# Peptides against a protein of PDB entry 5D63: the designs that were tried, part 168

Target 1, 292 residues: chain A of PDB entry 5D63
Amino acid sequence: SLRRGIYHIENAGVPSAIDLKDGSSSDGTPIVGWQFTPDTINWHQLWLAEPIPNVADTFTLCNLFSGTYMDLYNGSSEAGTAVNGWQGTAFTTNPHQLWTIKKSSDGTSYKIQNYGSKTFVDLVNGDSSDGAKIAGWTGTWDEGNPHQKWYFNRMSVSSAEAQAAIARNPHIHGTYRGYILDGEYLVLPNATFTQIWKDSGLPGSKWREQIYDCDDFAIAMKAAVGKWGADSWKANGFAIFCGVMLGVNKAGDAAHAYNFTLTKDHADIVFFEPQNGGYLNDIGYDSYMAFY

## One batch from the design tools (peptide; made by RFdiffusion4, then SolubleMPNN)

Design b2_p24_1_s3 (from b2_p24_1, 15 letters changed)
Fold by OpenDDE base, seed 4:
Structure b2_p24_1_s3 (fold): chain B 292 residues (1-292), chain A 24 residues (1-24)
Amino acid sequence: as target 1 above (292 residues)
Amino acid sequence: SKEDEMFRLFRETHHALLEKIKAA
């Protein structure tokens, strides 16, 4: 079953993703097929899937950028009915915004069925052009039509997954204590993470003994990422992953504060030095405390 | 906020540890 999380949803037949046109929050904004760039944010193409309690395999899909929800226009079962962004809530009872998402017959892709109409999200004619219509269309779960099959690429991690990634890292001290601040985290590409760092002013900040040293840099980065998240996305119910760690070196004669994020596959952490913007697999310290 | 409290705790802990290291 599909887990709660943020997904980039890509067509199984052509290199097109489900895109909220212009990221607009206006009711009735078209959801369309659009090209995407791997390892980038793809701003208008991220969707938070929120599972509906006690309704099997059924979700709302909130566009991360606009904060609006995938909506089948008037809940119509007619083939070709527009799929749009529309205001809503995560746990709505509006069947126009409820989507049953299960594996397709190929076992890798998913189909997205409107709960009410029982029609499927369809990239009309498999059109790979930017702005191609996405609509509700008749279908069945067992059909192999790639127009109605979608890969759900997870772009976020749960707090538990983050915790697991930390736990398997070799640079964790035996006395480690972790503090989880949120439940679900969008994991940024390094390029975006770096850009936030640059925009924060940290590259120009001067290290000063105690008054503005490693902990200040690390906290400033965390704050910058938090602000970036708040300013960039209208959806709620998730955070941007940026951890803070305190560590001690192996010799036990130095301590440091630094940041960390997750690797592309979300299986491991990578350390980030906010004083110089470097990414390291080994920062030279073993973490005894983290919050994220 | 919870986050603010964590920041405070973090800084206090780090400084305390640094003092221990300097004393060791």
Scores: peptide ipSAE 0.022, ipTM 0.557, DockQ to the pose 0.834
Fold by OpenDDE base, seed 5:
Structure b2_p24_1_s3 (fold): chain B 292 residues (1-292), chain A 24 residues (1-24)
Amino acid sequence: as target 1 above (292 residues)
Amino acid sequence: SKEDEMFRLFRETHHALLEKIKAA
């Protein structure tokens, strides 16, 4: 079963992703096929999938940028019916915005079926051009047509997954206590994480004993990421991953505060030094506390 | 609130951090 999370949804046949045109929040904004760049944010192409309680394999899909939802126009079962962004809520009862998402016959891609009409999200003619039509179209679950098959690239982690990644790291002290602040986290590429760091002013900040030292840098970075998230996305129900750790060195005579994020595969953490913008697998401290 | 909780937890541990740093 598809997990709750943020996904980049890519066509199985051509290098095109499901894109909300111009990221517009207006009702009726076309959802279209559009090119994407791997390992980047792809701003208009991220979708929060919220599972509907007690309805098997059924979700709403909220565009992260616009805060609007994938909507089959009038819930029509006619082939070629427009799929648009439209205002909605995560747990709506409107069948126009309810999507059953299950594995296709190939076992790797998914098909996206409208709950009411039973038609499928279709990249019309497999058109790879920017702005290509995406529509509801007749189909079956076992059909091999790549126009209706989609890869769901997960761009977020649950709090449990983040916790597991931390637990696997060798630089965690035996006295470690972790505090989870949110339920689902968008994981940023390092390039974006670094850009937020640069824009925060931290690169020009001067270390000063006690008044602006390691804890201030680490908290300032987390605050900057939080603000970036709030300013960048209109959807709710998720956070941007940026952790704070407190650690002690091997000798036990020095402590440090620093940040951490997740690796590309979401399986491990990498440490981030907010005083110089460096990423390290070993920062020289073992963490006894984290919050994220 | 979440923010209040974060600050409370941080302040409690921050004291321990400062003691470790100052002990060096």
Scores: peptide ipSAE 0.028, ipTM 0.558, DockQ to the pose 0.497
Fold by OpenDDE base, seed 3:
Structure b2_p24_1_s3 (fold): chain B 292 residues (1-292), chain A 24 residues (1-24)
Amino acid sequence: as target 1 above (292 residues)
Amino acid sequence: SKEDEMFRLFRETHHALLEKIKAA
């Protein structure tokens, strides 16, 4: 079963992703096929999948940018029915906005079926052009038609997954205490993470003994990421991943505060030094406390 | 070190608060 999370949804046949046109929050905004750039944010192409309690394999899909939901126009079962962004709620009972998502016959891609109409999200004619129509279309679960097959690339991690990644890292002190602040985290590409760091003013900040030292830098980075998230996305129910760690060196005679994020595959953490913007696999400290 | 002492103090003063946040 598909887990709750943020996904980039890519067509199985052509290099096109499900895109909310212009990221508009207006009711009736077309959802279209659009090109994407790997390892980037792809702003209008991120969808929060919220599982519906007690309805197997069924979700709402909230556009992260607009905060609106994938909606089959009038819930029509007619082939070619528009799929649009529309206002809604995560746990709506509106069948226009409920989508059953299960593996396709190839075992790697998914099909997206409207709960009410039983039609499938279809990249019409497999058109790879920007702005290509996405519509409800007749189909079956076992068909191999790539127009209706979608890869769900997970762009977020649960708190449990983040916790597991930390636990696997060798630079954790025996006295480690971790504190989880949120349930689901959008994991940023390093380029975006770095840009937030640059925009925060931290590169120009001066280290000063106690008054503005390592803990201030680390907290400022987390605050900057939090603000970036709040300013960038209209959807709720997730956070932007940026951890803070306190660590002690191997000699036990020095401590440090720093940040960390997750690697591209979400399996490991990488340390981030907010005083210089560096990414390190070994920052020279073992963490005894983290919050994220 | 002075820095170690500072972080020790931080742990002692903030653990309870962080646990409260996690539980809430």
Scores: peptide ipSAE 0.015, ipTM 0.502, DockQ to the pose 0.050
Fold by OpenDDE base, seed 1:
Structure b2_p24_1_s3 (fold): chain B 292 residues (1-292), chain A 24 residues (1-24)
Amino acid sequence: as target 1 above (292 residues)
Amino acid sequence: SKEDEMFRLFRETHHALLEKIKAA
């Protein structure tokens, strides 16, 4: 079953993603097919899937940017019914905004069925152009029509997944204690993470003994990421991944504070040095504490 | 706040370890 998380939803037939047009929060804003750029944020194309308790494989889909929800207009079962952004809540009972999401017959893509109408999210005619119509359309779960098949590219991790990634890393001290601050984390591309670092002013910050040293840099980076998240997204219920670690070197005679994020495949962590903006697989310290 | 709590925890833990390291 599909896990709670943030997804980039890509058509199985053409290189088009489900896009909330202009990221507008207005009710009735069209959801359309749109091109995307790999390894970027794709601002208007991220969707938080929230599973509905006690309703199998059924979710709301909140646009991360606008904070509005995928909505089948009037819940109509007519083929060609508009799919729009509309105000809502994560656990709504409005069937216009409830979507059953299950694997298609090919075992890799998903189909998105409106809970009420039983029609499917359809990239009309498989049109790959920007602004192409996405609509509710008749279909069945076993059909092979790529217009109704979607890849769900997971862009976030749960706290448990992050914890597992940390546990797999060889640079963890035996005394390690981790503190989880949130439940779901958007994982940023390194380019975005670096840009936040640049915009924070940290590249120009002066290291000063004790008064502004490694811990200040590391916390400042986390604060910058937090602020970026708050300023960038209208949806709630997730955080932006940026960890802080405290570590000790192998000799046991030096300690350091630094950041970390997740690799692209979300399976491992990579260390980030906020004093120089570097990404490292080995920062020279074993972590005895982290919070993220 | 959550942030304040983390700041406190961070300072306390890091300081404690640093003192141990300095004493070694």
Scores: peptide ipSAE 0.022, ipTM 0.548, DockQ to the pose 0.690

Design b2_p24_1_s4 (from b2_p24_1, 16 letters changed)
Fold by OpenDDE base, seed 3:
Structure b2_p24_1_s4 (fold): chain B 292 residues (1-292), chain A 24 residues (1-24)
Amino acid sequence: as target 1 above (292 residues)
Amino acid sequence: SKEEEMEKLFREEHRALLAEIAAR
């Protein structure tokens, strides 16, 4: 079954993603097909899937940017019914905003069925143009029509997945203690992570013994990422991944504070040095403490 | 080298963090 998480949802037939037009929070904002850029944020195209308790394979889909939910207009079963952004809640009982999401017949893509109408989210005519209509349309789970098949590219990790990635890293000290702060984390591309670092003022910050040293840089980076998240997204129920580590060198005579994030495949961590903006697979320290 | 200086700077930051390690 599909797990709770943030997804970029791409059509299986054409290079188009499910996009909330202009990222608008207005009720009735069209959801449309739109081009996307791989390995970028794709601001209007990220959806938080929240599983509904006791309703098998059924979710709400919250647009991260607008904080509104995917909504089948009037819950109509008519082919061509508009799919829009609309205000809602993660655990709504409104069938207009409840979506059953299961694997398609190809075993890789998903189909998105409205819980009430039993129609499917359809990229009308498989139109790859920006602004192409997405609508509810009649269909079946077994149908091979690519207009109704979607790849769910997971853009987030659970706290458990992050913990597992850390546990696999060879640069963890035997005394390691990890502290999990949130449940689900949007994982940023390095380019975005670096841009946040640049915008934080840290590149211009002067290292000063004790008063503004490694711990200050590392905490400032985490604070900058947290603020960026709060300022960028209207949806709730997730965090932006940016960890802080304390580490000790192999000799045991030096310690350091630094950041870390996840690799693109979410399987590993990469260290980030907030004093110079560098990404490293080995920062020269073994972590004895982390919080993220 | 600048890299060596940065490494040294990273190493000199150690006392407070080491004190916490020592307290364990």
Scores: peptide ipSAE 0.027, ipTM 0.587, DockQ to the pose 0.057; fails the geometry check
Fold by OpenDDE base, seed 4:
Structure b2_p24_1_s4 (fold): chain B 292 residues (1-292), chain A 24 residues (1-24)
Amino acid sequence: as target 1 above (292 residues)
Amino acid sequence: SKEEEMEKLFREEHRALLAEIAAR
């Protein structure tokens, strides 16, 4: 079953993703096929899948950028019915915005069925061009038509997954305590994470003993990421992953505060030094505390 | 909420832990 999370949704047949056109929050904004760049944020192409309680395999899909929801126009079962962004809520009862998402017959891709109409989200004619129509279309769960098959590339982690990634890292102290601040985290590409760091002014910040030292840098980075998240996305119910750690060196005579994020595969953490913008697999400290 | 509890715990524990940091 599909887990709650943020997904980049890619067509199984062509290199096209489900895109909310221009990221517009206007009701009736077309959802279209659009090219994407691997390992980038793909701003208009991120969708928060919120599972509906007590309705098996059924979700709302909130566009992260616009805060609007995937909506089958008038809930029509007619082939070619537009799929648009529309205002909504995560736990709506509106069948126009409820999507049953299950594995396709190939066992890798998903199909997205409108709960009410029972039609499927379809990249019309498998058109790979930017702005290609996405519509509700007749189909079956077993049909192999790639126009209706979608890969759900998970772009977020749950707090539990983050915790597990931390626990696997060899640079965690035996006294480690982690404090989870949110439930679901968008994991940024390093390039985006670095850009936030640059834009924060931290590269030009002066280290000063005690008054603006490692903890200030690390907290400032977290604050910068938090602000970036708030300023960048209109959807709610998720955070941007940026951790703060406190660590002690092997000798036990020095401590440091630093950041961390998750690797691309979300299986591990990587340390980030906010004083110089470096990513390290080993920062020279074992973490005894983190919050994220 | 869990978040509020964790946030509270964070504030309390973080203050204590920061006091031990020989800062770099």
Scores: peptide ipSAE 0.033, ipTM 0.559, DockQ to the pose 0.217
Fold by OpenDDE base, seed 1:
Structure b2_p24_1_s4 (fold): chain B 292 residues (1-292), chain A 24 residues (1-24)
Amino acid sequence: as target 1 above (292 residues)
Amino acid sequence: SKEEEMEKLFREEHRALLAEIAAR
């Protein structure tokens, strides 16, 4: 079963992703196939899948950038019906915006069926060109047509998954307490995380004893990430992952405040030093407290 | 309980560690 989360949705046949054209929030904005760049944000190609309570395997798909929802035009069952961005809500009852998402017959990719029309999201003719038509099309769950098969690359983690990643890390103090602030987190590529750090002014900030030291740097980084999230995305119901940790050194005679994020596979954490922008597997401290 | 004891230890150590952070 597909989990709630943010996904990059890639065609199983060609290197094309589901893209909201220009990230526009206008009703009727075409959803199209578009090329993507691995290990980048892919701004217009991120979709928050919100599961509908008591409706098995059924979701709304909110474009993260525009805050609009994937919508089958007029809910038509005709092959070639446009799929567009349209205003909506996460728990809508509008069948034009309800999508049943289940594994395809290959066990790896998914098919996306409109709840009302029972047609499938189709990359028309498997066209790999930018702006290629995505439409509702007739199909079956067991059909092997790659035009209707999609890989859901998960770009977010739940709070539970983040907690599990922390628990696997060897640099956690025996007295560790974590405080979870949100439910779902977009995990940024390190390049984006670093760019936010640069744009925050922290690289030019002067360390000053007590008045602007490790905790100020760490909190300023988290605040910068939070602001970046708010300014960048119109969708709600998620946060941007950036943790703060307090740690103690092995000798137990020094403490430090620092940041952390998740690795690309979301299985582990990596420490981030906001005073120099460095990523470290070992920052020299064991965390006794985190909030994220 | 063991949990209460651990929580107490955490609070005590946390205060000490915060003091160390404040010193830097």
Scores: peptide ipSAE 0.032, ipTM 0.560, DockQ to the pose 0.102; fails the geometry check
Fold by OpenDDE base, seed 2:
Parts: C-alpha cells; structure tokens; sequence
Structure b2_p24_1_s4 (fold): chain B 292 residues (1-292), chain A 24 residues (1-24)
C-alpha cells in the first residue's frame, strides 16, 4: 500500500507531472500536466498523500504549495470531468476529494481512482505539453493505458525512516539520544539546502568564542530552514528536514555542534557544516545527541 | 596554519560544550 508522504507524481508514459496550475489556491484551479526538472523541488508538483483511516487504499492529495486538495469537479463520472484544486481537509468525507490509489497491473506504477465516481485520473491523450488537461476518465484497474498510470516518487521521509538512517550511520556515539520533532519531513536537494544557508546570512557570520560558535551556527541553520518552510508552503502536517547534532571526537576531548540532512535515496545521513557550508560523510565527530 | 585555524573554528572542549548545553 502507498505510505503517507509527499510525492512527485509523474506520468508513466511521458515526462509530465501532475501540476497545480500556477500554484494557485483558488477553488477550481486546473490541475494539469507539466514538465519537471529531476532532483529539484518542482514547487507546484508536490502532493501530500494522507491515508483515510479505515478506508483501504484511500487518500486525500493536498498540494504542498497551495494547500488545496485534488478535487473531481462535482464528483461526475463523465469522461473528461475536470480535476481541480479545491479547498478541503486532510480527513474529509467529501468523495470528490477521496482517491483510491493502488498499484497498476505493471506492479510499479499506480492508478488514481476517485472514490465516488470510480473514474481514474487521466492525462488526456498522453499530452506531454505544459498545461495538458488532466481529467477523470473511465477505466479499469487492469488496463495498461499509460495515460492513467502514475509513478509516485517519494520526496519525504517519516520520522521512523529518518531514525533508521541515523542508526545506520557509523558516526553515532554509544550514548546517542535522538529527539524527533515532527512526523513527516520533506527532504531537500543539497542545492536548495545550500541556498537556504546562503540566504540566512551564515556565510558572513563570524565565529566568536562561545558568544557565536558552533552551536549558534547549527541552531541558526535549523531556524533558517524552519522559516523557509513556513514561508514557502501553504500545506500543513509536515516539516522540512534539517537536523542538529552534538558530537564528540574519537579522543573524547573535543565536541562540536553541526547539522545533517538525508542523502538523495533517503537511506543515509550526510553531515553539514554550517560554518562553511560543506557536506561531509565524516565530520570527525560521533553524535551523542540529535534533534530533528 | 590553516589547519590550526580550522581546528579553532570547529573544535571545542567536550566538557565545556556539555556544560553549556546542560545549562541551556
């Protein structure tokens, strides 16, 4: 079954993603096919899938940027019915905004069926052009039509997955204590993470003994990422991944405070030095505490 | 040396750091 998380949803037939046009929060904003750039944020093309309790394989899909939900217009079962962004809630009972998402017959892609109408989200004619129509369309779960098949690329991690990634890292001290602050985390590309660091003013900050040292840099980075998240996205129920660690060196006579994020595959962590903006697999310290 | 400057920038006494963290 599909896990709760943030997804980039890509058509199985053409290089097009499900896009909320202009990221608009207005009711009735068209959801369309649009080109995307791999390994980037793709601002209008991220969707938070929230599973509905006690309803098998059924979700709401919240656009991360607009905070609105994928909505089948009037819940109509007619082929060609518009799919739009519309105001809603994560656990709505409105069948216009409830989507059954299950594996297609190919075992890799998903199909997205409206709970009420039983029609499927369709990239009309497989059109790869920007602004191509996405609509509800008749179909079956067994059909191989790529217009109705979608890859769900997960762009977030759960707190449990983050915890597991940390636990696998060789630079964790035996006395390690982690504190989880949120439940689901959008994982940023390093380029975006670095840009937030640059925009924070940290590159121009001067190290000063105790008054502005390693912990101040690390906390300032965490705060900058938090603010960036709040300013960038209208959806709720997720955070931006940026951790803070305290570590001790192998000799046990020096400590450091630093940041960390997840690798692209979400399987491992990478350390980030907020004093110089560097990414390291080994920062020279073993972490005894983290919060994220 | 540049290395010594880097050590000064990135390394603090473990004892001092723990004390400061515990106090905060």
Amino acid sequence: as target 1 above (292 residues)
Amino acid sequence: SKEEEMEKLFREEHRALLAEIAAR
Scores: peptide ipSAE 0.024, ipTM 0.590, DockQ to the pose 0.053

Design b2_p24_2_s1 (from b2_p24_2, 14 letters changed)
Fold by OpenDDE base, seed 3:
Structure b2_p24_2_s1 (fold): chain B 292 residues (1-292), chain A 24 residues (1-24)
Amino acid sequence: as target 1 above (292 residues)
Amino acid sequence: SAADEARQEALFRAEYHALKERFA
C-alpha cells in the first residue's frame, strides 16, 4: 500500500507530472500535465498523500505549494470532469477530495480513483504538452491505459527511514543518541540545500571562539532550512530535512557540530559543513548526538 | 564495559565546550 508521504506524480506514458497550475491556492485551479526536471524541487508538482484512517488505500492529496487539495469537480462520474485544486482538510469526508490509490496492472505505477465517482485521474489523450487536461475518466483497475497510470516518486522520508539511514552510516559513535523532531521530511536536492545555505548569510559569517563557532553555524543552518520551509510551502504536516550532529574525532580529543541530509535514494546520509558549504561522506567525526 | 561507555558518553556531553573546534 502507498505510504503517507510527499510524492512527485508522473505519468507512466509520457514525461509529464501532475501539476497545480501556477501553484494557485484559488478554488477551482486546474490540475494539469506539465513537464518536470529530475532532481529539482518541481514546486507545483509535489503532493502530500495523507491516508484516511479505516478507509483502505484512500488518501487526500494536498498540493505542497498551494496547500489546496486535489478535487474532482462536483464529484461527477462523467468522463472529462475537471480535476482541480480546492480548499480542504487532510482528513475530509468530502468524496470529491478522497482518492483510492492502488497499484496498476503493471505492478509499478498506480491508478488514482476518486472515492465517490469511481472514475480515474486521466491525462486526457496522453497529451504531453504543458497544461494538458487532467480529468476524471471511466476505467478499471486492470486496464493498461497509460493515461491513467502514474508513478509515485517519493520525495520525503519518514522519521523511521531517516533513523535507519543514520544507523547504516559508519560514522556514528557508539554513544550515539538521536532525537527525532518531526514525522515526515521533504528531502531537498543538494542544489536547493546549498542555496538555502547561501541565502542564510552563513557563507559570510565569521567564526568566533565560543560565541559563534561550529554549533552556532550548524544550528543557524537548521533554522534557515526551517524558515525556508515555512516561507515556501503552504501545506502542513511535514518538515524539511536538515539534521544537526555533534561528533567526536577518532582520537577522542576534538569535537565538532555539523549538519547532514539524505542522499538522493534516501538510503544514506551525507554530511554538510555549514562553515564552508561542503558535502562529505566522511567529515572526520563520529556523531554521538543528532536532532532532526 | 557498558559502564565505561556511559561514563565516556557523559564526559563527551559535559565537556563538549572544551573539545569543540573550528573547521579548518
Scores: peptide ipSAE 0.037, ipTM 0.616, DockQ to the pose 0.086
Fold by OpenDDE base, seed 5:
Structure b2_p24_2_s1 (fold): chain B 292 residues (1-292), chain A 24 residues (1-24)
Amino acid sequence: as target 1 above (292 residues)
Amino acid sequence: SAADEARQEALFRAEYHALKERFA
């Protein structure tokens, strides 16, 4: 089954993603097909899938940018019914905003069925043009129509997945203790992570003994990422991944505070030095404490 | 456990404070 998380949802037939037009929070804003750029944020094209308790394979889909939800207009079962953004809540009982999401017959893509109407999210005519209509359309689970098949590319990690990635890293001290602050984390591309670092003012910050040294840099980066998240997204129920670590060197005679993020495949961590903006696989310290 | 918490606090306040250095 599809796990809770943030997804970029791409059509199986053409290079088009499910896009909330202009990222608008207005009720009735069209959801459309739109081009995307791999390994970028794709601001209007990220969706938080929240599983509905006790309803198998059924979710709400919240647009990360607007904070509104995917909504089948009037819950109509007619082919061509508009799919729009609309105000809602994560655990709504409104069938217009409930979507059953399961694997298609090809075993790789998913189909998105409206819970009430039993119609499927359809990229009309497989149109790859920006602004192409996405609508509810008749279909079946076993049908191979690529207009109704979607790849769900996971853009986030759970706290458990982050914990597992840390545990796999060789630069973790035997006394390590991690403190998990949130449940689900949007993982940023390094380019975005670096831009937040630049915009924070840290590149121009002066190191000062005790009063503004390594731990202050690391915490300032964490705070900058948190603020960026709050300022950028209207949806709730997730955080932006940015960790802080305290580490000790192999000799046990030096310690350091630094940041870390996840690799692109979410399987490992990479260390980030907030004093110079560098990414390192080995920062020269083994972490005995982290919070993220 | 209380022992674990004490250890963690010692690492943070005593060990880290004593050992931390400027990154160069």
Scores: peptide ipSAE 0.065, ipTM 0.640, DockQ to the pose 0.169
Fold by OpenDDE base, seed 2:
Structure b2_p24_2_s1 (fold): chain B 292 residues (1-292), chain A 24 residues (1-24)
Amino acid sequence: as target 1 above (292 residues)
Amino acid sequence: SAADEARQEALFRAEYHALKERFA
């Protein structure tokens, strides 16, 4: 079954993603097909899938940028019914905003069925052009029509997944204690992470003994990422991944504070040095404490 | 042992300010 998380939702037939037009929060904003760039943020094309308790395989889909929800207009079962962004809540009972999401017959892609109308989210005519219509359309779960098949590319990790990635890393001290601050984390590409670092002013910050040293740099980076998240997204219920670690070297005679993020495949962590903006697989310290 | 780990953890946390260095 589909896990709670943030997804980039791509058509199985053409290189088009489900896009909230202009990222607008207005009720009735069209949801359309739009081109995307791999390994980038794709601002208007990220969706938080929130599972509905006690309703199997059923979710709300919140646009990360606008904070509005995928909505089948008037819940109509007519083919060609508009799919729009609309105000809502994560655990709504409104069937216009409830979507049953299960694997298609190919076992890789998903189909998205409206809970009430039983119609499916359809990229009309498989149109790959920007602004192509996405609508509710008649269908069945076993049909192979790529117009109604979608890849759900996970762009976030749960706290448990992050914890597991940390546990696999060889540079974790035996005394390690991790403190989990949030439940779900959007994982940024390194280019975006670096840009936040640059915009924070840290590249021009001066190291000063105790008053502004390694822990201040690391905490400032985390604060910058947090602020970036708050300023960038209107949806709630997730955070931006950026960790802080305290580590000790192998000799046990030096300690350091630094950041870390997750690799592209979310399986491992990579260390980030906020004093110089470098990414390292081995920062020369074993972490005995982290918060993220 | 768990006790040894706890002692090491306490030591690291307590002495961090003395051990921390500028990254070079």
Scores: peptide ipSAE 0.060, ipTM 0.660, DockQ to the pose 0.093
Fold by OpenDDE base, seed 4:
Structure b2_p24_2_s1 (fold): chain B 292 residues (1-292), chain A 24 residues (1-24)
Amino acid sequence: as target 1 above (292 residues)
Amino acid sequence: SAADEARQEALFRAEYHALKERFA
């Protein structure tokens, strides 16, 4: 079953992703096929899948950028019915915005069926051009038509997944305590993470004994990421991953505060030094405390 | 024990300001 999370949804047949045109929050904004760049944010192409309680495999899909929801126009079962962004809520009862998402017959891709109409999200004619129509279309779960098959590339982690990634890292002290601040985290590419760091002014900040030292840098980075998230996305119900750690060196005679994020595969953490913008697999400290 | 770990953690936290250094 598909987990709650943020997904980049890519067509199984052509290199096209489900894109909310211009990221507009206007009701009726077309959802279209659009090219994407791997390992980037793809701003208008991120969707928060919120599972509906007690309705198997059924979700709302909130566009992360616009805060609007994937909506089958008038809930029509006619082939070619527009799929648009529309205002909504995560746990709506509006069948126009409820999508049953299950594995396709190939076992890797998913199909996205409108709960009410029972039609499927279709990249019309498999058109790979930017702005290609995405519509509701007749189909079956076992049909092999790649126009209706989608890869769900998970762009977020749950707090539990983050916790697990931390737990398996070798640079965690035996006394480690983690404090989870949110439930779901968009994981940023390093390039984006670094850009936030640059834009924060931290690269030009002066280290000063006690008054602005390692903990200040680390907290400032987390604050910068938080602000970036708030300023960048209209959807709610998720956070941007950026952790703060306190660690002690092996000798036990030095401590440091630093940041961390997750690796691309979300399986591990990587340490980030906010004083110089470096990423390290080993920062020279074992963390006894983190909050993220 | 868990209690020992908690006490050690508390010690680390309490002494952090004395132990912190620039850079990792």
Scores: peptide ipSAE 0.056, ipTM 0.665, DockQ to the pose 0.100

